# Peptides against a protein of PDB entry 6MBK: the designs that were tried, part 40

Target 1, 240 residues: chain A of PDB entry 6MBK
Amino acid sequence: GFEMVNFKEEGFGLRATRDIKAEELFLWVPRKLLMTVESAKNSVLGPLYSQDRILQAMGNIALAFHLLCERASPNSFWQPYIQTLPSEYDTPLYFEEDEVRYLQSTQAIHDVFSQYKNTARQYAYFYKVIQTHPHANKLPLKDSFTYEDYRWAVSSVMTRQNQIPTEDGSRVTLALIPLWDMCNHTNGLITTGYNLEDDRCECVALQDFRAGEQIYIFYGTRSNAEFVIHSGFFFDNNSH

## One batch from the design tools (peptide; aimed at target 1 D181)

Design b2_p16_3_s1 (made by RFdiffusion4, then SolubleMPNN; from b2_p16_3, 5 letters changed)
Fold by OpenDDE base, seed 3:
Structure b2_p16_3_s1 (fold): chain B 240 residues (1-240), chain A 16 residues (1-16)
Amino acid sequence: as target 1 above (240 residues)
Amino acid sequence: SASRFPISLDFTPITF
């Protein structure tokens, strides 16, 4: 019912190949296709994860390393998804000197400097871990782990991570949602949720879309602290 | 794309 298209002004997005009605379930992504903290634990990163307190405490960093390991693995299941990710981002970590100078007149400069400092510290820490930890020998990134790699992975996770339930529904975990995150944003209501019975992320159409129209979704307000919580995506009237 | 909406800028480690 849809296809990936490169829109000149908006970049990649989804286009309807048929008429889609409002509230129609047009897109779903099973858990097995998601990049999650759990899939990171079950990957080549698992042994290191089990012994590193920071990876265990910070699921976003675990996802960043999961992305890097899978990107460096030619046979990774997620290669088609990773190839769709931007090579660079409009995040503070990519700001040039002139952009940073412009922000010096704003209160945002403290947050930017904090982000730079924290990211640099994390990189230095994990560079040492990768060089010295026995379980890091199995990582495909061991001989090629640059700050640019880490910056890219952090920015990818920062812009695309979502909160989803664990398989048993008892806790919240972090996930990247392939295919779904290709939808561009419009104003509206959240129409994405997680179906625990079918163990999949589900997206219903925000409005009617005609064949040939771009499909938009509403990402929510997404504050720095607010992960897109799956439970917040359910319309009171959506049975799903 | 999803990159237009950063969800979390806070990557501050608990240990640091």
Scores: peptide ipSAE 0.041, ipTM 0.754, DockQ to the pose 0.091
OpenDDE base, seeds 1, 2, 4, 5: peptide ipSAE 0.028, 0.026, 0.024, 0.024; ipTM 0.691, 0.600, 0.664, 0.659; seeds 1, 4 fail the geometry check

Design b2_p16_3_s2 (made by RFdiffusion4, then SolubleMPNN; from b2_p16_3, 7 letters changed)
Fold by OpenDDE base, seed 5:
Parts: sequence; C-alpha cells; structure tokens
Structure b2_p16_3_s2 (fold): chain B 240 residues (1-240), chain A 16 residues (1-16)
Amino acid sequence: as target 1 above (240 residues)
Amino acid sequence: MKSLFPISLDFTPITF
C-alpha cells in the first residue's frame, strides 16, 4: 500500500498508505512494464537499431532514444511514467556557466568537459542518422530532434538506468524501472533485486514505514544499479 | 546516492 505524491522539494515520491514492515516486499515491477534495451528493439526504433552499430553497442543510448520516441508518442504506454520525469536535471549536462567556472579549479572539470563533448558528438551523429537513414523516417522525433531533447534523454537514462538480467538470466541488460524509480533515496542497504522466476523487479522495505510516511530506498549509485541474479537482492552498501 | 558525475556516455566510435 503506497501512493504517488508530489513532495515539496523532492518532487514525486511514494507515500505509505499503511504500515509497512522492514524487509516486507511492498513493491514489484514486472519486466513488461520496464523500459529496456529489448523493448527499444521491439519498438518503432527497432529497424534503426538493427542497422546502427552505436545503438547496438551502447544500450544506454538505445534507452535514451527509446525514451525520446515514447515521449513523442501520445499513445505510449509509458506516458504516465515519462510525465513524472524531471524536465531538467542537476547533472553536468545542465551546469550553468557559473557552476562550470567554479569547477574549473577542480579535477572534475575534465570529466564535465568530456561528458559535454561526448554528448554533443553523439547528438551530431544521430542528428545526421535521423535525417538520412531510411529507418528513421517513421520515428516520431524525425522532424523534432534537438540537442535539448538528447541532453534530457541522456540525463534521464544516466540518472535512472539499472542493470537487470535478461529474460534467460544469461546476460545483463539496461532498464528504466517505472514506479520504483519514483522512490526518493536515503542511506542504507540496497533492498531491490530481480526475481527471475516471477520475471520482475522486487523491492523490500529498508525499514519500518508508518502510514503517511514517505517511502525511501537506498539505490546506491542509482545510475547503472546492479542486481544480484542468484539471490535476487543486493544487500550491500555500494555508496560512492 | 546519485553520483554528481553519473556514468558518462562513451565517445562515438565514428570519427567526424
């Protein structure tokens, strides 16, 4: 029992509608509800994916384009999820000039500039692909693919992507996990995993929550969160 | 915690 709530300062989060005990399985998300590299391949992006080496090699970029295509699709199943995503992020790609200037005195500036350059190069590449590739003609973003769009999608994926097992458990793939990723974070142990038998992400409560309390989870680094395949859950501090 | 420096996307393997 939880509900989506718009919290002050924190944006959207989950609030308990009843008492939830520590270690209680309170949230699960079946694979069919996830945005994955596989769902990207099976979407309108699939034909282009099959022909583009970068999309094939970089699952995070595939997710970014999947997110953009679904955002541009009014009838997308993921519209309710996409509408809960921030319109902008506090990530390096959104740093203002003054923030960048402040970082110039730090070693972090090299990473920031690298990220900017990489993202800009990727945008330029895919802009050309979208304009010229036959399989791009059916993409809903064909006539409206801006750097701002790409920056947003990349930032969304970087902040929310997770590593989950493939359906057969033989490999890992990347996923955005709707509803679950609405949980705001606190310090603790990772209490989320993937149940291959039921083919779903599962989240157990980090602590006791009372009715009316916000439900927090620890998602470690958040970006590229790793699931333990054999146990389903990863109960370790992967703080960074 | 979310990293302030999330996993950067790699360089495109295609040179411009």
Scores: peptide ipSAE 0.047, ipTM 0.659, DockQ to the pose 0.054
OpenDDE base, seeds 1, 2, 3, 4: peptide ipSAE 0.030, 0.040, 0.041, 0.035; ipTM 0.660, 0.718, 0.676, 0.612; seeds 2, 4 fail the geometry check

Design b2_p16_3_s3 (made by RFdiffusion4, then SolubleMPNN; from b2_p16_3, 6 letters changed)
Fold by OpenDDE base, seed 5:
Structure b2_p16_3_s3 (fold): chain B 240 residues (1-240), chain A 16 residues (1-16)
Amino acid sequence: as target 1 above (240 residues)
Amino acid sequence: APPRFPISLDFTPITF
């Protein structure tokens, strides 16, 4: 029903290969295909995760390191997904000097500088951990962990993380959702949920799409005061 | 691609 296309201005996106009707379930992604905190725990990162309190407490950071480890692993299942990710982002961590100067007169500058400082401090902490912790020795990033790597991973997670239910539905966890997050954004209503019965993320069409049209989804609103996730994800069996 | 939002990350480790 759809194909991956590299659009000129928007980068990778999804294009309909047939007519898709509004509310049609056109895309689903099983849990096993997601990059989650749980998949991070079950990866080469698992031993370090089990001994680092920050990784345990901060699922977003766990995802960032999971992403870095998988990127550094040539045989990673997620290589095709990772290759679709931007090499750079328009997040505050990538603001140019002129852009920062423009913001100096605004309240936003304090948040930007705070993010810079916090991210740098996290990097410094984990650089030390990676260099000294025994369980870090097997990480593919052991000898190649730069601030640029960390900035990229943090920005990737920051822009793409979603809350999903745990397997038993008892609590929430964080996930990157391959293929689904290739859909570019438009204004509208949330059309993505998690189906616990089938253990998959489900997306229904926001509107009618004709064959050859780009498929857009609505990511929801965001707050600049939090480590934001895509709010377009909810626990029910996709109420659409 | 996900939309651009300027967001803050305020967490820092207690111990380095």
Scores: peptide ipSAE 0.043, ipTM 0.706, DockQ to the pose 0.058
OpenDDE base, seeds 1, 2, 3, 4: peptide ipSAE 0.036, 0.038, 0.038, 0.037; ipTM 0.700, 0.624, 0.736, 0.694

Design b2_p16_3_s4 (made by RFdiffusion4, then SolubleMPNN; from b2_p16_3, 6 letters changed)
Fold by OpenDDE base, seed 5:
Formats: C-alpha cells, sequence, structure tokens
Structure b2_p16_3_s4 (fold): chain B 240 residues (1-240), chain A 16 residues (1-16)
C-alpha cells in the first residue's frame, strides 16, 4: 500500500501506492524488526552492556551504541534502515557557529552548551571504556569510535526513539522503529500504537490518502527533555 | 524525517 520515496527537501518518506482511508491500518512493524534495548542486549554489545552501569541505566545510550555497532557491521539486518538515516541532523549538537552566536543572547544557549558538554563527557567516558574493557574488543567500532560517530548516534536516537512496551507488557522500553519513522510529520493526532497481542507497532492513517500522495503522520508535541521520545504506544496513557 | 525539537542532555556519566 506504500513505497519508499526520496522526496525533495524532506528526504526519504512514504508514498501511497493505492487509496488509503482514514483510520485504516496501513503499516505495522513487528517487534523483531525494531532496534530495542533488548536487541542491543542480545547483540555484540550484550557482554559490555551487562558490565556497564551507564548502558544498563540509560536505554537511550544503549540504543546509540547499538546503532553504531550495527552501522559498523556490513551484514547487519538493519543496514537498509541505517542507510536511510541522515548523515547529519538539525539538532543542537550540529549547530553552526553562527547559530550558536545568535543564541548567545537567549536562554537557549545554556541548554545547548549543557548538551555539548554532557555529550562530550559521555563520549570521553565511553571512549575509555571501549579502549580498556575486555568485552569491547569484539565491537566493530573498537578502532573507529569518534566524537562525530557518537554525536550522530545520539542525535539519531534523540530524534527517533520511541517508548514501547516490553514483550510481557509489564514495563516500557525504548525502540527505533524502521520503516515507520520514515513517515514525515504533519499536524494531527497520534495514530500509532503497540499491539501486544500481535507484538507489533501499528499505524493507522491520519486521513484519507490517494494513490501517489505522501503519507504523513503526527509525531505529537514534545517538551524539552533529555531525549525526544515519540509517544502514543499506550493508548490509555497517551499524553497527546 | 522526525521533527526538530529543542532538547537538553543532563546526564553526565562518572568518568574513570
Amino acid sequence: as target 1 above (240 residues)
Amino acid sequence: APPRFPISLDFTPVTF
């Protein structure tokens, strides 16, 4: 019912190949296709994860390293997804000098500087971990872990991470949702949730789309946070 | 692509 297209200005997006009606379930992504904290634990990162308290405590950082490990793995299942990700982001970590100078007169400058400092400190910490920890020896990024790599991964996770239920539905975890996150944004209502019975992320159409039209979804409104999280997976607890 | 939002990172891990 849809195809991946590289749109001008918007980058990759989804285009309808047939008429799609509002509220029609047009897209679903099974858990097995998601990049999750659990898939990170089950990857080459698993041994290090099991011994690093920060990776254990910070699922977003675990996802960032998972993303880096998979990017560095030519045979990764997620290579097609990773290749669709931007090489650079329009996030604070990528602000140009002129943008930073413009913000110097605003309250936002403190947040930007804080983010820079914290990200740099995290990088420095994990650089040491990767260089010294025995379980880091098998990581594909062992000899190629730069700040630029970390900045990219952090920005990727910040912009694309989602809260989803664990397999048993007892708690929440973090996930990147391939294919689904290719949908570009429009104003509207959250139309994405998680179906625990079928163990999949489900997206229903926000509106009618005709064949040939780009399919847009609403990401929701988000406040300033440590990481941006897409909501809507818990319908009863949806803040949007 | 996901929209741009102002965000801040507060977490700083303990270094070696």
Scores: peptide ipSAE 0.046, ipTM 0.714, DockQ to the pose 0.058
OpenDDE base, seeds 1, 2, 3, 4: peptide ipSAE 0.037, 0.040, 0.041, 0.034; ipTM 0.700, 0.624, 0.739, 0.652; seed 3 fails the geometry check

Design b2_p16_4 (made by RFdiffusion4)
Pose (drawn by RFdiffusion4):
Structure b2_p16_4 (pose): chain A 240 residues (1-240), chain P 16 residues (1-16)
Amino acid sequence: as target 1 above (240 residues)
Amino acid sequence: AYHQDREEMAKKLKAE
């Protein structure tokens, strides 16, 4: 019912190959396909996750390393997902100095500075941990772990991650949801939820989509400052 | 991923 298309404005997204009515359940993704903090713990990253206090406290950082470890694993279950991810992003981590300079004197620039400093600190910290701590000597990253790797990983996570209930429903966790996460954003209401009975992520159409029209979802009631800093885009006519 | 003009993004954000 859909195909991948490289749109000028939003980059790659989903386009309808048939008419899709509003409220139609047109997309579902089972839990097995998701990359979660739990799958990160049970992966080759597990030995380091158990020893490093930062990875235990910061699931988003855990997902970034999970992505990097699997990217460096030729036989990873998630290789189809990793190979289709973007190689670059428009998060401020990628901005030139003069591009950030335009934000001087704004409310938003402080968070740009924090993002930069946090990412650089994290890279330097984990570079040292990976190169010296025994619990990381079997990681794929010991051979090569560049700043570009880390910038890519945290950008991948911040622009795509989601909160889902745990398999039991009593807690929440952070996850990457393949296929569905290729949908771009438009104004509207959240139409994606997690179905605990079928144990899958389900998305109903936000609006009618004719064949040939791009399929959009509503990401959330976020400001443009949040969209730029954490999602890497500015949304014209953001009603929120 | 969106691939917008970054200078324009910064300008739009500053304007707000």

Design b2_p16_4_s1 (made by RFdiffusion4, then SolubleMPNN; from b2_p16_4, 5 letters changed)
Fold by OpenDDE base, seed 2:
Structure b2_p16_4_s1 (fold): chain B 240 residues (1-240), chain A 16 residues (1-16)
Amino acid sequence: as target 1 above (240 residues)
Amino acid sequence: AYKQDRKEMAKKIAAL
């Protein structure tokens, strides 16, 4: 009961094709369709993952490399999803020097600079790993791993990562949730959960949506500074 | 996700 639409102001989002009632389960995504740390382990990245402590410790970085490997793989199951991702983001990692200058007097500047330093350090580390580690030879990005690639992948994960349970429900892991992550943000309550019995992410409608209306979800309680830094948007009517 | 002008966002943050 929905379709992907490019909205003028919001960019890509979901539009209802029928009336959807509040609390109606209108969208679900089975685990098998998710890009997860587990799917990263089971991919061409798996051998490297098993030997790199940073990949093991930082699921977001594992997802970033998984995303890069799948993007570089023409036959990847996730190609249709990856093609829906922005080529660039409006997060501070993409800010020009003049744009960053506006933040100099803000508290946000410290987080931005930290992000720059961390991203650069991670890139330098993994560039060396990719060049020298035996298990990196199988990666499709072996001969083409730029900062631009890494920035994009990090930004993709940063803006879209979600916590989900492991298959056995014993732990929490990270995932990218195709289709669902196309929903834009509005004020409200969290309406997404994970159904372990059916092994799927489930989203219920935050409110009634009429046919033709954009379907919004609540991303969680975040400040506008957090939304800009981590999601690349400012929400004018933010309740927080 | 919302497409917003980066300069505008930065200015809005600076005004917070």
Scores: peptide ipSAE 0.474, ipTM 0.909, DockQ to the pose 0.856
OpenDDE base, seeds 1, 3, 4, 5: peptide ipSAE 0.461, 0.463, 0.464, 0.457; ipTM 0.904, 0.906, 0.907, 0.905

Design b2_p16_4_s2 (made by RFdiffusion4, then SolubleMPNN; from b2_p16_4, 6 letters changed)
Fold by OpenDDE base, seed 2:
Structure b2_p16_4_s2 (fold): chain B 240 residues (1-240), chain A 16 residues (1-16)
Amino acid sequence: as target 1 above (240 residues)
Amino acid sequence: AYRQDRKEMARKIAAL
């Protein structure tokens, strides 16, 4: 077993409540618990999704709007998950001007500026869509869609999105994986996969974890610049 | 994920 804990330096994470052995399947999340592009299509967002080419082409944006719609829905199945998400992030979209200036002479500044431009353009586009498209009328965000809302949703998806197979296994799509995404990062190998037979995400332990220890996973090979830009943290002992 | 000071992260990136 494991429990959610607020660690002083790492923020929220998972702590083992028993000894877990390396390669042990300790965590699984069925598809029905995931926030996916498929669940977005099957939600109140579905009609708009079916008519908007950007939502169809960019699963991350579809997830962002799905997240916003569910957040605005008091009876949403995902409310318990959404309540665990940060209210703000430490990604560049939340940087103050003085903080961005430290990056001015770095190669990372170009990615940051691109992120700003893309996010702003997307917001402007979808603001217009929400105001004018007939299928936007049922969206709970119809009369309340701010840049701050969009920034939060985009940042939530950016920091937490994962690739999973479609229900039929024919393609790859995007998902937010509740509970699992509480695991903090450490050096290692990818230990998460998808079991199509059982239709669930599966995570095996990267190493032995004793009762009381924080459970870490490997987020993948990324530079510290990529970790800051896309995940909002710098990993001092990064092997990459 | 790790809660870190944004200025510190930016400085660390600049030092890479």
Scores: peptide ipSAE 0.431, ipTM 0.909, DockQ to the pose 0.840
OpenDDE base, seeds 1, 3, 4, 5: peptide ipSAE 0.420, 0.420, 0.425, 0.410; ipTM 0.902, 0.907, 0.908, 0.903

Design b2_p16_4_s3 (made by RFdiffusion4, then SolubleMPNN; from b2_p16_4, 6 letters changed)
Fold by OpenDDE base, seed 2:
Structure b2_p16_4_s3 (fold): chain B 240 residues (1-240), chain A 16 residues (1-16)
Amino acid sequence: as target 1 above (240 residues)
Amino acid sequence: AYRQDRKEMAKKIASL
């Protein structure tokens, strides 16, 4: 029903290969295909996760390290997904000094600076953890953990993280959703949910899409400042 | 995800 396409202006997205009707369930992703905090706990990162309070408290950081560990693992199940991720992002963590200067007079500058400080502090903390903690010895990133690696992983998670229920449905956790996260944004309503009975993420069509049209989803209510800071794009027709 | 020029985005944010 869809294919991955590199669109000139939007970058990678999904294109319909057939007509899709509004509200049609056109895309679903089983839990087993997701990168989750749970899969992080069950990976080589698990022993360290069990001993580090920050990893336990910050699911986004757990996902970032999970992503780095899997990227460094040639036989990772998620290699095909990881290869679809950008090597760099257009979020402020990648801004040059001259680009940041344009934000100096804006309220956004405070969020940007906060992000810089937080990311740097996290990197410094985990660099020490990776160097000193016994459970870090088996991590494939043990001898190769740079700020650039961390920046990439944090940015990947920031731009793509989603809330899903835990396996037992008792809590909310975080996940990266392969294929689905290739959909670009448009104005509308949230059309993605989680089906606990079938244990899968489900996306219904926001509108009718004809064969050959790009399939868009709504990322949620965010300002353009939030889209730039957290997703690396400005949406000219933003209704918010 | 949209690929946009970072400088252009920054300018657009500054114009809001």
Scores: peptide ipSAE 0.444, ipTM 0.908, DockQ to the pose 0.862
OpenDDE base, seeds 1, 3, 4, 5: peptide ipSAE 0.434, 0.433, 0.430, 0.424; ipTM 0.900, 0.906, 0.905, 0.904

Design b2_p16_4_s4 (made by RFdiffusion4, then SolubleMPNN; from b2_p16_4, 6 letters changed)
Fold by OpenDDE base, seed 2:
Structure b2_p16_4_s4 (fold): chain B 240 residues (1-240), chain A 16 residues (1-16)
Amino acid sequence: as target 1 above (240 residues)
Amino acid sequence: AYKQDRKEMAKKIASL
């Protein structure tokens, strides 16, 4: 149905290996393959999660630490997925001073500065937690937790996090969706949902895709400022 | 995800 390809302009994406029709269910990912807040709770992070109010309150941070723990674990089930993630991102957390300076006269600068402050504060908080909390001793990052690690994890989650139902369907939680998150953005409608009966994330084709064409999805209604800040790309033909 | 030049993106945002 599809293959991962490194496109010249878009970077990694999915390419159709056969003709795919609009609205065809071409991609699904079972819950067991997702990195979720639930899988974080069931991992080596679980004991710390159960004792830390910020991890409990902020699923994105829980996912960031889950991602770091799994990255540091050679036998992690998610190693193949983690290896597909960028080593760096084009989000403002990676901007040089000269690049940030271009934003000084924009409204975006306030969001960027807020992100810097929040990320730095979170890092400082969790650095202390990792150093002092008894349940942090089992974490593979105990002796190696840098700002660069945290920046990468936060950026990975920020660019790729999705809302899914909990296993019982009673609440919404956060997940990283392997393979699916390789799809690049185009204008359109949301074509991804969650099938609770089959317990899987499902993606239907936004349009007809011929064999050899890149498969695009719609990331949602966002401004180009939001795409730059939260996803690290500018979409020239943005409809919003 | 799109690989774009950070300076170019910043300039584009500044032009909005």
Scores: peptide ipSAE 0.457, ipTM 0.907, DockQ to the pose 0.863
OpenDDE base, seeds 1, 3, 4, 5: peptide ipSAE 0.443, 0.445, 0.446, 0.437; ipTM 0.901, 0.903, 0.904, 0.901

Design b2_p16_5 (made by RFdiffusion4)
Pose (drawn by RFdiffusion4):
Structure b2_p16_5 (pose): chain A 240 residues (1-240), chain P 16 residues (1-16)
Amino acid sequence: as target 1 above (240 residues)
Amino acid sequence: SEEMMENFEKLKEMAE
C-alpha cells in the first residue's frame, strides 16, 4: 500500500499506492523488529552496558551504541534497517559555525551549545572507555570509533526514537521502530499507538491519503526549537 | 539505490 520516495522537502518518506482512508489501520510493526534498550543489553554491547554507569542511566545513549555496534556487525538482525537509515542529518551538530551564529541572542541557542558539548564529552568519554576497559575489548567499535560515528548515532536516535511500553506493560522504554519511522511530519493528532495484545506498533491514517500522496504522521506537539534541535527540521505553520 | 530498495521491501515483508 505504500512505496518509498525521495521527496525534495522532507527527504525520503512513504507514498500511498492506493487510497487510504482516515482512521484506517495501514501500518503495523511487531516488537521483534524494534531496536530497544533491552535488545541493546542482550547484544554484544551487554558486557559494557553492565559495567558502565552512563549506559545504564541513559537509554538514549544505549540506543546510539546499539545502533553503532549492529552497524559494525556484518550479520546483524537489524542490518536491513541500518542500511536504509540516512548517512547525515540536519541536527545542529552538523551546522557550520556561521549557521549557528545566526542564533546568537535567541532562547534556542543555549540548547544548541549544550547539545554540542554533551555530544563531544560523551564521544571523548566512551572513546577512552572502549580503548582501555576490558569489558569493551570485544566490541566491534574497538577497531574504529570516530566522532562522525557518534554524531551519526546520536543524531539517528534523537531524530527517530520513541517511548513504548515494555513487553509487560508496566514500564516504558526507548525504541527505534523500523519502516514506520520513515513517515514524515504534518500537523494533526497522534494516530500511532502500541498494541500490547498483538505486541506491535500500530498506525492509523491521520487523514485521507489518495494514491500518489505522501503519507504523513503527527510527530507530537513540539515547538520549532525542539524540531530543529532534536529532529533536524523547521516546520512552517507549526500550530504548537 | 537498488540495495536500499531491496531492504525497504524486505522490511515490509518482515512487518507482516

Design b2_p16_5_s1 (made by RFdiffusion4, then SolubleMPNN; from b2_p16_5, 12 letters changed)
Fold by OpenDDE base, seed 4:
Formats: structure tokens, C-alpha cells, sequence
Structure b2_p16_5_s1 (fold): chain B 240 residues (1-240), chain A 16 residues (1-16)
């Protein structure tokens, strides 16, 4: 029992439509609905993936391109999910000068600069790849691949990627989890796990929520600096 | 926003 709502300062989130008790399993997402590195490999991106070492080595970039390809595909299975994603993010890649200056007082500044540099280089690299690689010809983004597109995709993945087990549980892989990432975040305990038996991501309520209240989840144990860098979140009382 | 809500509802149905 939840619905999507646009909250003023927090953006889109989930609101309870009924009372939810603490530790109640209120949300689950089967693997088949997830955007994963595996689904990227099995998509139109697959041929290029098989030939590009960076895509193979960096699952997050693979997911970013998977997002872009699927976004550019009107008949994509994930269109309903992708269209719910923010158009912009509060990540460092979107920071204005004043925001960057604010971070100069923290150890995060070096990571921010690295992120800028890396993202720019990645874009330049893949722009060339998309323009020249034979397996890029069939990509729906072939003639439309801007830095803004890449920045968006990278930021989407950066803020929303999750480690989940492979189907056999032998390894971990990366996934974007529809619905789950619609929740805004708070400090606390991790409330999301993966049920291998049912092959689904599961989210339990951190606390009681009454009907009409926003549902919050905790993304993971990170410092405020890491939250800012990776998710754009900041919690004054974050003990991590 | 309406389209987004519609899409969300579709996702909700798929997740059940």
C-alpha cells in the first residue's frame, strides 16, 4: 500500500496508503524486473559490451549505457521505470560552483574532482566508441549521445545501483531496482535484502508508517561525505 | 507527473 508522491524538498518518493508496521515486508521486486549487468549483456548493448573492455570491467558504466539504450527505445520493457527517474540529480556532477566550494572544507573534494574528471573522460571515450565501433550502429543512441545524457545515466546509476547476488548466489552483480529506488532515504539500518529462494529484492519497513506518511529507507552505511558524493544526501546526525 | 504516476502504477502491478 504505497503511492508515488512529489515531496517538496525531497522530490519524488513513496507515501504509505495504509498503515505499515515496522519490519513489515511492504515492497518486493522480482529479479526479472531489475536492470542488471546481465540484462545489459542480453540487450541491444550486448554486442558492444562483448567487445568493449571498459563496459566489461565496470558494471556501473554498463548499467549507465543500459539505461540510455532502454530510454531511447520506445518499446523497452523498462520504460515505465525509466520514466519515473529524476531528470536531474543532486550529485556532484550537477553541482554549481558554490556547492563545490562548500565541499572544499571536506575530504570529499578530491573525490568530487576525480568524479568530474573520470566522467568527462568516460564520455569522450564512449562518444568515440559509439561513433566508430561497428556494434554501436544498432544502438538507439547512435545519433544522440550527449554529455548530459551520460551525466544523467551515470548519476542515475551512482545513486541507485545495488549489489545483488547472481541467480546461483555465487557472485555479486549490480542492479537497478525499480520501485525500491523510489523511496527517499534516511539514516538508520539497511532495510533491503535479497531473497534468493524467491529470487527477489525485499524491503522491510524501518519503522511504523501511518497512512499518508512518506516511506523512508536506509540505503547503506556511509559517511555524510559519501552520501553527498554518491547520492546527494546529507544527514546532520549521520554517525557513519 | 501524470504520466509518471501511470508508469509507477504499472510498475507496482508488475512487482506483485
Amino acid sequence: as target 1 above (240 residues)
Amino acid sequence: MEQIKKNFQELVQLSK
Scores: peptide ipSAE 0.037, ipTM 0.676, DockQ to the pose 0.909
OpenDDE base, seeds 1, 2, 3, 5: peptide ipSAE 0.025, 0.027, 0.024, 0.029; ipTM 0.658, 0.673, 0.644, 0.674

Design b2_p16_5_s2 (made by RFdiffusion4, then SolubleMPNN; from b2_p16_5, 11 letters changed)
Fold by OpenDDE base, seed 5:
Structure b2_p16_5_s2 (fold): chain B 240 residues (1-240), chain A 16 residues (1-16)
Amino acid sequence: as target 1 above (240 residues)
Amino acid sequence: MEEIRKNFQELVKLSL
């Protein structure tokens, strides 16, 4: 029903290969394709995760390291997905001096500085962990863990993380959703949810799309994408 | 670009 296309202005996106009707389930992504905190725990990062309190407490950081480990792994299942990710982001961590100066007159500057400081501190902490922790020896990033790498991974997660239920539906966890996040955004209603019975992320069409048209979805407020879960689970906002 | 597209087409097939 759709194909991945590189649109000149929007970059990668999805194009309808047939007519899609509003409210039609046109896209689903099984849990096994998602990059989750659980998949991080089950990866080469798992041993370190089990020993590091920050990784355990902060799922977004766990995802960031998971992303870095998989990027550094040529045979990673997620290589095709990772290769579609931007090399840079329009996030505070990438703001140029002029942009920061512009924000100095605003209340946003405090949040920007806080983010910079926190990210730098996290990097310094994990740099030490990677260099000294026994379980870090097997990580592909051990010999090349730069701030730029960390900044990229954190920004990738910050802009693309989603809340999804755990397999048992008892809790919420964080996930990057390949294919789904290839859709470019538009204004409208959130039409993405999680089907626990089929254990998949589901997206229904916001509107009618004709064959050949680009498919747009509404992400809502990123980082707090409250999936309307078909099972009635409401995800609390990730207050991070 | 073609390689990326091809690889994602495989992912799409897994999701359909």
Scores: peptide ipSAE 0.024, ipTM 0.644, DockQ to the pose 0.739
OpenDDE base, seeds 1, 2, 3, 4: peptide ipSAE 0.020, 0.020, 0.022, 0.021; ipTM 0.599, 0.600, 0.624, 0.571

Design b2_p16_5_s3 (made by RFdiffusion4, then SolubleMPNN; from b2_p16_5, 10 letters changed)
Fold by OpenDDE base, seed 5:
Structure b2_p16_5_s3 (fold): chain B 240 residues (1-240), chain A 16 residues (1-16)
Amino acid sequence: as target 1 above (240 residues)
Amino acid sequence: MEEVKKNFEELVKLSK
């Protein structure tokens, strides 16, 4: 019912190949296609995860490292997805001097500075971990782990992470959702949920779409929650 | 970009 298209202004997105009605389930993504904390645990990162308290406590950081490991793996299943991710983000970690100066007039500047400091400390911590921990030797990023890498991964997760239920539905975990992320967004109501019975992320159409039209979805108020999401990377014990 | 597009077509197939 849809195809991936490179639109002139929006870049990659999904286009309807047939008429889609409002509230129609047009897109689903099985758990096995998601990048999750669980998939991180089951990857080459697993042994390190099992021995690092911060990775265990901070699922979003685990996802960031999972993303970096998979990006550094030529044969990764998620390479097609990773290649569609932006190389840079409009997040505080990428703010230039003019942007920071503008924010000085707002209370948000304190959060920006805190994020800078926290991210730098996290990088320093994990740089040492990667260099010294026995279970880090097998990681594809062992010989090349830069701040730019970490900044990118953290920003990718901050902007794209989603809460989904665990397999047993007892808890929530974090996930990056391929294909779903390809949809460009519009304003409206959230039309994405998780079907535990079928173990998949499901998206229903926000409105009617005709064949040939770009499909838009509502991701939620991510811009409004951005600082809250970013604050999720703060960890009091994340020091070195 | 074309390579990415081609690769994602496979992903789309897996999602359906």
Scores: peptide ipSAE 0.092, ipTM 0.723, DockQ to the pose 0.751
OpenDDE base, seeds 1, 2, 3, 4: peptide ipSAE 0.089, 0.073, 0.052, 0.079; ipTM 0.711, 0.704, 0.699, 0.710

